# Ledger of designs, part 114: peptides against a protein of PDB entry 3C2G

Target 1, 209 residues: chain A of PDB entry 3C2G
Amino acid sequence: IRTFDLLGLLLHDSDAIDGFVRSDGVGAITTVVQYPNNDLIRAGCKLLLQVSDAKALAKTPLENILPFLLRLIEIHPDDEVIYSGTGFLSNVVAHKQHVKDIAIRSNAIFLLHTIISKYPRLDELTDAPKRNRVCEIICNCLRTLNNFLMMWIPTPNGETKTAGPNEKQQVCKFIEIDILKKLMSCLSCEGMDTPGLLELRSTILRSFI

## One batch from the design tools (peptide; made by RFdiffusion4, then SolubleMPNN)

Design b2_p23_4_s2 (from b2_p23_4, 13 letters changed)
Fold by OpenDDE base, seed 3:
Structure b2_p23_4_s2 (fold): chain B 209 residues (1-209), chain A 23 residues (1-23)
Amino acid sequence: as target 1 above (209 residues)
Amino acid sequence: SRAEADARARARRAAAAEEVDSL
């Protein structure tokens, strides 16, 4: 625990973060969070989020890391773990087709729907810190979905991957009225990426036309 | 991107708040 907090306090600049990632720091964190300690898992996932935008991740193999993290988020009933893990996922899939393909093969689309479906409506949450954290989790899930949908939008050059029948069926669940209400509730939260949520709304509409 | 800077800034703010509560 104190070691990850101390590491988080040492990772102040982009060069230190890139140095940590080049030294297999992501693999080291994922090895340590295999121990069934909640505080260790929380601290490790927080550190993963802090390094999730590192340029060095573009050279890191994620074939074992992503399936493990997705399974951890699936089984761990902790908002801080889910927040950090969905934040990490949203950042690592943003720039790499190969990373998107690993996440999709690891059932990420269905997991994102499951996460959003398990949380109450934001208007039912009276505690402002809890409401804001739930909104951030939903936004991380929806941003990750946007990054997947962008792969299947036709480009003028005709080289577009088509979503498989299973991926199409999983994406269709995000047009359920409950999911759409949760998306709209996130647009009313202060300090949220409203432009990114509006982009997602446009991407969803284009994916079903 | 802006989302990358905000994820780092939020993680740093949370770490600084926990350090103040532990002192």
Scores: peptide ipSAE 0.031, ipTM 0.587, DockQ to the pose 0.042
Fold by OpenDDE base, seed 1:
Structure b2_p23_4_s2 (fold): chain B 209 residues (1-209), chain A 23 residues (1-23)
Amino acid sequence: as target 1 above (209 residues)
Amino acid sequence: SRAEADARARARRAAAAEEVDSL
């Protein structure tokens, strides 16, 4: 625990973060979070989030790491773990087609829907810190979904990958009225990525119309 | 702070999305 907090203080610049990632720091964290200690898991996932935008992740094999993290998020009810893990996921899939493919094969689309579905409506949350954290989680899930959907949008100049029938069916669940209401409720939260949520709305519309 | 680190991670995610949209 204290070691991850100390590491998080040392990883304040991009070069230190890249150095940590090049030294298999992500693999080291994922090894440590296999221990059944909630505080350790929380601290490790937070550190993963802090390094999740590292340029060095482009060269890091995520084939074992990403499925493990997805499973951890699936089984762990802790909002801080879910926040950090979905934040990590959203970052690592942003630029890398092969990472998107690993995530999708690891049932990420269904997991994202499951996460959003389990949270109450933001209007039912009276505690502002809890409401904001739930909104951030939903935004991380939806941003990750956007990054997947963008793979299947025809570009004017290229053959796009087609989503498989299972992926299409899983994506169709995000147009459920309750999911759309949660998306719209996130747009009312201060400090949220409103542009990214509006982009996702546009991407969803372009994927289904 | 924790909030600043999380905010930086969010800002980087936003910049990352914008780079994908520009390609």
Scores: peptide ipSAE 0.030, ipTM 0.601, DockQ to the pose 0.396; fails the geometry check
Fold by OpenDDE base, seed 2:
Structure b2_p23_4_s2 (fold): chain B 209 residues (1-209), chain A 23 residues (1-23)
Amino acid sequence: as target 1 above (209 residues)
Amino acid sequence: SRAEADARARARRAAAAEEVDSL
């Protein structure tokens, strides 16, 4: 725990973060968070989120890391773990097709739907810190979905990957009225990425035309 | 603060999205 907090205090610059990631720091965190301690898991997932934008992640093998993290998020009903884990996922899948493919093969689309479905409506949350955290989780899930959908949008160059039938079926669950209401409620939250949520809305519409 | 660390993580996510639109 204290070691991850100290590392998070030392990883302030991009070069230190890249150095940590190049030294298999992500693999080290994922090894440590296998210990059944909730505070350790929270601290480790928070550190993963802090390094999740590192350029060095583009060269890091994620074949074992992503399935493990997805399983961790699935089994831990902890908002801080889910926030950090979905935040990590959303960043690592942003730029690399290979990473998107690992996440999709690891049932990420269905997991994202499951996460959003389990949270109450934001209007039912009276506690502002809890409401904001739930909104951030939903936004992380939806941004991750956007990054997946972008692979299947026809480019002017005609080179688009076609979504498989299972992937299409899993994506269709995000047009359920409950999911759409949760998406719309996030647009009303202060300090949310409203442009990114509007982009997702546009990407969803393009995926169904 | 915790809020500043979370804000930096959000700002880095936004900057990473803008780099993709510029390629």
Scores: peptide ipSAE 0.026, ipTM 0.588, DockQ to the pose 0.398
Fold by OpenDDE base, seed 4:
Structure b2_p23_4_s2 (fold): chain B 209 residues (1-209), chain A 23 residues (1-23)
Amino acid sequence: as target 1 above (209 residues)
Amino acid sequence: SRAEADARARARRAAAAEEVDSL
C-alpha cells in the first residue's frame, strides 16, 4: 500500500512512467496484487491505471498480465478495482493490435458486458460520487469496446479484419435495451466525455449496419 | 486524479489516430 502510494507520487512525468514500465514495473505490480488484500489490490490497480498510457507498454509482453487483470476484475466486486482495471484495459488496447487480440482471447468483450449489466441505472443512484464512479466505469468499458470494434471497420484500402462468430455474438449483447439505456444515461451525465460516447455510438451503428 | 484524466485523454487520441490512419 504505502509503497504504491509513494511510487504514484514519483510517477508525475511521462519519462518517469516510461522508465518504471521499462524496468518491468507492471509485472512487479501484478506480482504484488496476487496477495488477497483488498487495500493492496486497490492501490496496485490504481498504480496500473497511472502507468497505463506509457509508450514503453507497446514493448511490454502483456500475455500474462492481461488475463490476470481480467480475472481480477471478474472476481473482485470493488468499484475502485473495476474502475482502475477497466481504465488500464481501455488504455493498453488503444495502441496495439496484438494487445486487443490478447484481451479478446481472454474473454474481455463478455466481461465488459457483465460489468455494465451488474451496475444499476444512473437515475437510481442518488449519491453523486457513486453515480460519477459508475458512469466512469461504464465509459471505460464502452471505450474498450470501441477500440475492439475499430479493428473490424473496413479501411478505404479494402483491408479489414473480420470478427469471428463468437466475437460477433458477444458484441451483439451491447445492443440490448438495458445496455443502451445505461449508455444514454451516461450521455446525460455532467462532466462526462460526451464526444467519446457519441463516437462509440457511431462505431456501434457502423458495426451493425 | 490529473494523471488518470491525462491517461484517458491519451487513450482517446490513440483510438482517434488509429481511425485517421485507417481512412
Scores: peptide ipSAE 0.032, ipTM 0.615, DockQ to the pose 0.204; fails the geometry check

Design b2_p23_4_s4 (from b2_p23_4, 13 letters changed)
Fold by OpenDDE base, seed 5:
Structure b2_p23_4_s4 (fold): chain B 209 residues (1-209), chain A 23 residues (1-23)
Amino acid sequence: as target 1 above (209 residues)
Amino acid sequence: ERAEAEQRARERRRKLQEEVDSL
């Protein structure tokens, strides 16, 4: 716990973060969070989030790390772990086709749907900190989904991957009325990535038209 | 100024919530 907090303080700039990632820091965190300690898991996932935009991650093998994190998010009921983990996922898949492919093969699309389905509508949450955290989690899920959908949008140059039948079926779950209501409720939250939600809306429309 | 910004923010939230409830 204290070690991760101290590491987080030392990782104050992009060069320090890149140095940590090049030194297999993500693998080290992933090893430590395998211990059944909730505080350790929280601290480790928070540190993963802090390094999730590192340029060095483009050269880091994520084939074992990403499936492990997805499983951790799937089984852990903790909002802080889910927040950090979905935040990491959303950042690490950005602009990295090979990482998107690993995530999709690891059932990430279905997991994102499951996470959004678990939370109540934001209007049902009276506690502002809880409501904001839930909104952030949903936004992380949506940003990740947007990054996946962008791979399958036809480009004029014909170089588009087609989603497989399973991926298409999993994506179709996001147009369920209950999911759409939750997504729209996030637009009402101040300080949230409203541009990202609007981008996702556009991407969804382009994926189904 | 801060109070007016917060009021406009609350009104935007209300309108968005009304749109959500209409879905």
Scores: peptide ipSAE 0.013, ipTM 0.395, DockQ to the pose 0.034
Fold by OpenDDE base, seed 3:
Structure b2_p23_4_s4 (fold): chain B 209 residues (1-209), chain A 23 residues (1-23)
Amino acid sequence: as target 1 above (209 residues)
Amino acid sequence: ERAEAEQRARERRRKLQEEVDSL
């Protein structure tokens, strides 16, 4: 626990973060969070989120890291772990086709749907901190989905990858009325990235129309 | 678009650091 907190304290600038990532810091975190300690898992996932935007991640092999993290998020009921893990996922897949492909092969689309589905409607949450955290988790999931859908939108000048039949089926679950209601409810949350949710809405429309 | 995504990522990192510093 204290080691990750201390590491977090050393990672104040982008150069330190990139240095940590280049030294396989992400692999080190994922090794440590394999121990069945909830506080350690929370601290490790938080540190993963902290480094998730590092430029050095574009050169980091994630073939073993992403499947592990996705499994950790799947089995852990902890909102802080899910928040950090979905935040990491949403950042790490951004602008990285190879990372998107690893995540999709690791059943990320279905996992994102499962995560969104397990949470109650935001209007049923009376506790504002809990409601905000759930909204952030949903937004992390939806942002990740947006990054996946963007691969399958025809560009004027490029060969568009087509989603496989399984990916299409999994994506179709996100147009369920309950998922759409949760998306719309997130637009009403304070401090949320409303532009990002509107971008996702546009991407969904372009993917299904 | 990329610059805005980087800015949002930095802001999330800043908030996370503030949470760590509060522990």
Scores: peptide ipSAE 0.014, ipTM 0.492, DockQ to the pose 0.053
Fold by OpenDDE base, seed 2:
Structure b2_p23_4_s4 (fold): chain B 209 residues (1-209), chain A 23 residues (1-23)
Amino acid sequence: as target 1 above (209 residues)
Amino acid sequence: ERAEAEQRARERRRKLQEEVDSL
């Protein structure tokens, strides 16, 4: 635990973060969080989130790391693990087609739906810290979904990937009324990435119309 | 933005020193 906190403090600039990632630091964290210690898992996932925007991740093999993280998020009921893990996922898939493909093959779309579905509506949460954390988790899931959907929207140049039938079916679950209500509730949260959520709304409309 | 990043880096270094001093 203290080691991850210290590492998180040492990783104070982009060069240090990139150096850590180039040295397989993400693989090292994922190895350590395989131990059944909740505090260790929390600290490790928080450190993963901290390095999730590293430029060096574009050259990091994620074929083993990403499926493991997705499974970790699936089986852990811990909001801090889910927050950090979904945050990592949202950042790591951004602008990286090959990483999106790994995540999708690892059932990420369905997992995101499952996560959002399990959380109560934000209006049912009276505890402000809990409400904010749940909002952040939902936003991370939705941002990740946006990154996936963008693959299947035609570019002005006419080049687009086609969603497979399974992916399309998984995406269709996000138009469920309860998911849409949760999306709308996140738009009302102060300090959230409202522009990003509006972009997702636009992306959803372009994907289904 | 850069000034805020530098301030965050200074605060992290301060916290690291405090943590090291507590070891």
Scores: peptide ipSAE 0.011, ipTM 0.402, DockQ to the pose 0.034
Fold by OpenDDE base, seed 1:
Structure b2_p23_4_s4 (fold): chain B 209 residues (1-209), chain A 23 residues (1-23)
Amino acid sequence: as target 1 above (209 residues)
Amino acid sequence: ERAEAEQRARERRRKLQEEVDSL
């Protein structure tokens, strides 16, 4: 635990983060979080989130790491683990088509829907810290979904991947009224990436119209 | 985003110094 906290403090610049990632630091964290210690898992996932925007991740093989993290989020109903893990996912898939493909093959779309579905409506959360954390989790899920949907939207240059029938079916779950209400409730949270949520709304509309 | 990342980096350095000073 303390080692991850200290390491997280040392990884304060992009060069240190990139150096850690190039040295298989993500693989090292994923090895350590296999131990059944909740505090260790929380600290490890928080460190993953901290390095999730590293440029070196574009050259890191994630074929074994990403499925493991998705499974960890699925089985650990801990808001801090889910926050860090969905944050990592949202950042690591950004601008990386091959990582998006790994995530989708690893049932990420369904997992994101499951996470959003399990949380209550933000309006029902009176505790501000809990409400903010849940909002952040939902936003991480929705930002990740936006990154997936953008692959299937026609670009002005006519190059588009077509979503498979399974992916289409999984994406259709996000137009459920309860999911849309949760998305809209996130727009009312202070300190949220409102522009990113508005972009997602536009992307959803373009994906289904 | 960059300004927030720099602020987070400064806060991490401060916390590291506090942890080192507590050892």
Scores: peptide ipSAE 0.013, ipTM 0.437, DockQ to the pose 0.036

Design b2_p23_5_s1 (from b2_p23_5, 13 letters changed)
Fold by OpenDDE base, seed 3:
Structure b2_p23_5_s1 (fold): chain B 209 residues (1-209), chain A 23 residues (1-23)
Amino acid sequence: as target 1 above (209 residues)
Amino acid sequence: MEELEERRKKAAEKDAEEIDKKL
């Protein structure tokens, strides 16, 4: 715990973060969060989120890391772990086709749907900190989904990756009225990435129209 | 890279507007 907090304080610039990632720091964190300690898992996932936008991650093999993190998010009921883990996932899949493919093969689409589905409607959450955290989690899930859907949108150059039948079926669950209502509720939350949620709404509709 | 993100953002805004007109 204290070691991860100290590491998080030391990793304050992009060069230090990139240096940590190049030194297999992500693998080190994922090794430590295998211990059944909730505070350690929270601190480790938070540190993963802090390094998740590192340029060095483009050269880091994520084949063992992503399946582990997805499993951790699946089994952990902790909003802070889910927030950090979905935030990490959203950042690492951005602009990285290989990482998207690992995540999709690791059942990420279904997991994202499960995460969104388990949370109550934002209008049912009276506690503002809890409501905001749930909104952030949903936004992370939806931003990750947008990054996946963008692979299957035809480029002007005619290069289109076709979604597999299972992937298409998993994505079809995100047009369920409950999921769409949660998306719309997130758009009404102050301080959220409204442009990113609007981009997702566009991407969803382009994927199904 | 920023210019490509800004073009994607503008394309997404335009598509969101076109979709809002169809809904």
Scores: peptide ipSAE 0.014, ipTM 0.397, DockQ to the pose 0.069
Fold by OpenDDE base, seed 2:
Structure b2_p23_5_s1 (fold): chain B 209 residues (1-209), chain A 23 residues (1-23)
Amino acid sequence: as target 1 above (209 residues)
Amino acid sequence: MEELEERRKKAAEKDAEEIDKKL
């Protein structure tokens, strides 16, 4: 815990963050968060989020790290772990086709659906800190999903991969009535990525139906 | 790439607004 807090205080510039990542700092964190200590897991996942936009991650073997993190998010019903983990996921898949493929193969689409489905409606959350944290988690999920869908959206200038039948089925779950009601409840939340929500819905309706 | 994403986002926003007007 204190070590991760100290590292978070030292990793303020992009060069220090890149240096940490190049030194297998992400692997070191993932090793430490294997201990069954919730506070340690929270602190480690928060540090992962802090370094998740590092340019050096393009050279990091995420094949071993990302499936572990996805499993950690799946089994830990902790908002801070889920926030940090979905934040990490959303940043590491951005502009990285290979990382998107690892995440999708590791059942990330279904996991994101499960996360959104398990939270209460945002309009039912009276506690503002809790509501804001759940809103941020949903925004992280939406950003990640939109990043996945980008792989399968036809571009004017290139052959796009077609989504496989399983991926298409997993994506289509986000237009089911129950998840749509949940996502619509987010529109009242201050700080909701409404454009990202609309993008997700539009992309699914245009390209996956 | 960022400019293409921003254009896609704006296109998706407009479409979603049109869908919401039809619903």
Scores: peptide ipSAE 0.007, ipTM 0.380, DockQ to the pose 0.056
Fold by OpenDDE base, seed 4:
Structure b2_p23_5_s1 (fold): chain B 209 residues (1-209), chain A 23 residues (1-23)
Amino acid sequence: as target 1 above (209 residues)
Amino acid sequence: MEELEERRKKAAEKDAEEIDKKL
């Protein structure tokens, strides 16, 4: 715990972060957070979030790391772990087709649906810190989903991957009435990625129905 | 960036119009 906090304080510049990532720092964190300690998991996932935009991640094999993190987020009810983990996911999949493919194969679309589904409506959250954290989690999920969906959106040049039937089914779950009502209830919340929410809905309706 | 934001804006406008037609 204290070591991760100290390390996170030292990783304040892009060169230090890239140095850490090049030294397999992400693999080291994921190895340590396999120990069933909630505080260690929180600290490790927070540190993962801090390095999640590192340029060196383009050279880091995520095939073992990403499925582990997704499973950790799935089984861990902790908002801080989910925040950090979804934040990490959203950053590492950005502009990286290979990483998107790993995440999708690791059931990330369904996981993101589960994450959004398990939280109450933001308007039902009276605790402002909790509401803000849940809002940030939903925003991370939306950003990640939009990053996935863009792989299957027709480009002007006609080269598009077609979503498989399972992926299409998983994506279509985000327009089911219950989750759609929940997502629509977020539109009035301060700090919500309203553009990202509208993009998700619009993309699903245009390309997946 | 600008072209993506314009596409998002136009998409949001269309989605708002579709919501209004369903309400």
Scores: peptide ipSAE 0.007, ipTM 0.370, DockQ to the pose 0.044
Fold by OpenDDE base, seed 1:
Structure b2_p23_5_s1 (fold): chain B 209 residues (1-209), chain A 23 residues (1-23)
Amino acid sequence: as target 1 above (209 residues)
Amino acid sequence: MEELEERRKKAAEKDAEEIDKKL
């Protein structure tokens, strides 16, 4: 625990972060968070989030790391782990087609649906710290989903990949009435990515129905 | 949901105590 907190305190500049990532620091964190210690898992996932925008990650193989993190988020009922893990996911899939493909093959779309579905409505959360954290998690999920959907949006000038039947089915779950009601309840929340929510809905309705 | 979370928390606490004894 203290070691990850100390590492997080040392990784304040982009060059140190890139140096850590180039030294397989993400693989090292992933190895350490395999231990069933909640505080260690929280600290490790937080450190993953801190390095998740590093330029060096574009050259880092994520084939073993990303499925592990997705499984960790799936099985760990901890808002801090889910926040850090969805934050990491949203950053690493950005502008990286290969990483999107790994995440999608690792059931990321369904996982993000499961995460959003398990949280209460934001308007039902009276505790401001909890509400804010859940809002941030939903924003991370929305950003990740929109990043996935961009792969399948027809561009006027290019052969876009068509989503497979399984991916289409998983995406269409986000327009079911119960999840739509939940997502719509977020529109009035301070700090919500309202543009991202509207983009998700619009893209599904235009391209997946 | 709470009962699964409590069981996971207790399992993780035991495993953490074993790891802290080995580190």
Scores: peptide ipSAE 0.014, ipTM 0.449, DockQ to the pose 0.016

Design b2_p23_5_s2 (from b2_p23_5, 12 letters changed)
Fold by OpenDDE base, seed 2:
Structure b2_p23_5_s2 (fold): chain B 209 residues (1-209), chain A 23 residues (1-23)
Amino acid sequence: as target 1 above (209 residues)
Amino acid sequence: MEELERRLAEARKEEEEEIDEFL
């Protein structure tokens, strides 16, 4: 716990973050969060989120890390862990086709749907901090989905990957009315990435044309 | 596309109605 907080304070610049990631810092965190201590898991996942945009992650093997993190998010009921883990996932898959492929093979699409589905509607949440945290989680899930969908949208100049039949079926669940309502509810939240959610809406529309 | 746009419009309408009932 305290060690992760101290590390988080030292990781204040991009070079320090990249240095940590190059030194297998992500693997070290994932090793430590295997211990059944909620505070340690929270602190470790928070630190993962802090380094999740590191350029060095493009060269980091994630084949063992991502499946573990996805499983951790699946089984852990803690919103702080889910927030940090979905935030990490969203950032780590961005612009990295190989990481997207690992996440998809690790059942990430289904997990994202499950996460969004388990949370109540934002209007049912009277506690503003809780509501904001749930909105952030949903936004992280949806941003991750956007990153997956973009792989299957025809580009004017490129070989588009075709989604497999299972991936298509899992993606089709995101057009369920309850998921769409939660997307809209996130658009109405102050301080959210409204441009990113609008991009997702556009990506969804383009994926189901 | 049309069915997805319809569902998005329905979801938005229901949300707007629920917000208006809460305010």
Scores: peptide ipSAE 0.023, ipTM 0.438, DockQ to the pose 0.022; fails the geometry check
Fold by OpenDDE base, seed 5:
Structure b2_p23_5_s2 (fold): chain B 209 residues (1-209), chain A 23 residues (1-23)
Amino acid sequence: as target 1 above (209 residues)
Amino acid sequence: MEELERRLAEARKEEEEEIDEFL
C-alpha cells in the first residue's frame, strides 16, 4: 500500500512513467495485486491507471497482463478497482491494435457490457460521490468500446477489419435500451468527457448502419 | 441508421422525461 502511494507520487512526469514501464513496472504491479488484499488491489489498480497512457506500453507485452486485469475487474465488486481497471483498459487500448486484439480475445466486450449493466441508473444514486464514480466507470467502459468499434468502421480507402460473428453479437448488446439510457445519463453528468461520449455515439451510429 | 437514431432519440426522450419527473 504505502509503497504504491509513494510510487504514484514519484511517477509525476512522462519520462519517469516511461522509465517505470520499461523496467517492467506494470508486471511488478500485477504480481503484487495477486495477493488477496483489497487495499493493495485498490492501490495497485490506481497506480496502473496512473501509468496507463505511457508511450512505453506500446512496446510492453500485455498478453498476460490484460487477461489478468480483466478477470480482476470481473470478480472484484469494488468500484475503485473497477474504475481504475476500466480506466487502464481504456487508455492502454487507445491507438494500439495489438492491445485491442488481446482485450477482445479476453472477452473484454462482454465484460464491459456486464459492468455497465450491473450499475443502477444514475438518477437512482442520491450520493453524489457514488454517482460520479459510477458515471466515470460507465464512461471508461464506453470509451473502451469506442476504441474497439473504430477498428470496424470502413475507412475511405476501403481498408477495414470485419468484426467476427461473436464480436458483432456482443457489440449488438450495446444498442440495448438500458445501455443507451446509461450513455445518455453520462452525457448529462457534469465534468465528464462529453466529447468522448459524443464520439462514441457517432461511432455506434456508424457501426450499426 | 434510421432505426438506431430512432432508438437513441427514444432513449434520450425517456431519460429526459425521467429526469424531469425526478426534479
Scores: peptide ipSAE 0.028, ipTM 0.450, DockQ to the pose 0.023
Fold by OpenDDE base, seed 3:
Structure b2_p23_5_s2 (fold): chain B 209 residues (1-209), chain A 23 residues (1-23)
Amino acid sequence: as target 1 above (209 residues)
Amino acid sequence: MEELERRLAEARKEEEEEIDEFL
């Protein structure tokens, strides 16, 4: 806990973050958060989120790290862990085909649907901080989905990677009316990544048309 | 195309109606 908080204070610039990631800092965090302590898991996942956009992650082997993190967010009911973990996932898969492939093989698409489905409708949440946190989690899940769908969009000049039949079936769950309503409700939330959600809407249209 | 656009338009319309009922 205190070590992760201290590390989080030191990792305030991109060079320090990249240095930490190059030193297997993500592997170190994932090793430590295997200990069943909720405060440690929260602090570790928060630190993972903080380093999740690091350029050095493109060179980091994530084959063991990413399945572990996906399992962590699957089993923890803690919104802070889910927020940090889905935020990490969304950032780490961005522009990294090999990481997208690891996530998909690790059942990430189904997990994202499961996470979104477990939360109540945003209109049922009277507590504004809770509603905002749930909206952020849904946005992280949907942004991750966008990153996956972008692989399967036909490019004018390229061999389009086709989604497998299992991936197609899992993606089809995101066109359920309840998921679409949650996507729309996230567009009405203040301080959300509205451009990213609009891009997802465009990507969904392009993927299913 | 048309079915997904229809579902997205329906989901948006239902949300706009739910927001209008809340306001």
Scores: peptide ipSAE 0.023, ipTM 0.430, DockQ to the pose 0.023
Fold by OpenDDE base, seed 4:
Structure b2_p23_5_s2 (fold): chain B 209 residues (1-209), chain A 23 residues (1-23)
Amino acid sequence: as target 1 above (209 residues)
Amino acid sequence: MEELERRLAEARKEEEEEIDEFL
């Protein structure tokens, strides 16, 4: 815990973050969060989030890390872990086709749906901090989904990956009325990345056309 | 397209109706 907090304080610039990631810092964190300590898991996932946009992650083998993190998010009920983990996932898959492929193979699409589905509607959340955190989680999930869907949208050059039948079925769950309502509720949340959510909405629409 | 737009419009309408019922 204190070590992760100290690391988080030291990892305040992109060069330090990249240095940490190049030194297998992500692997080190994922090793430490294997211990069944919720505070340690929370602190480790928070640190993962802090380094999740590092350029060095493009050169980091994520084949073992990403499935582990997805499993951690799946089994851990803590919103802070889910927030950090989905935030990490969202950032790490961005612009990295190989990482998207690892995540998809690791059942990320279904997990994202499961995460969104388990939370109540935002209007049912009277506690503003909780509501905001849930909205952020949903936004992280949806941003990650957008990153996946973009792979299957035809480019002007006609090159598109086709989603497999399983991926298509999993993606089709995101057009469930409950998920769509949660997407809409997130669009109505103040301080959210409304442009990014609108892009996702457009991407969803384009993926199901 | 049309079906998804319909479902999105329905989801939005239901959200608006629920907001209106809450207000």
Scores: peptide ipSAE 0.029, ipTM 0.478, DockQ to the pose 0.022

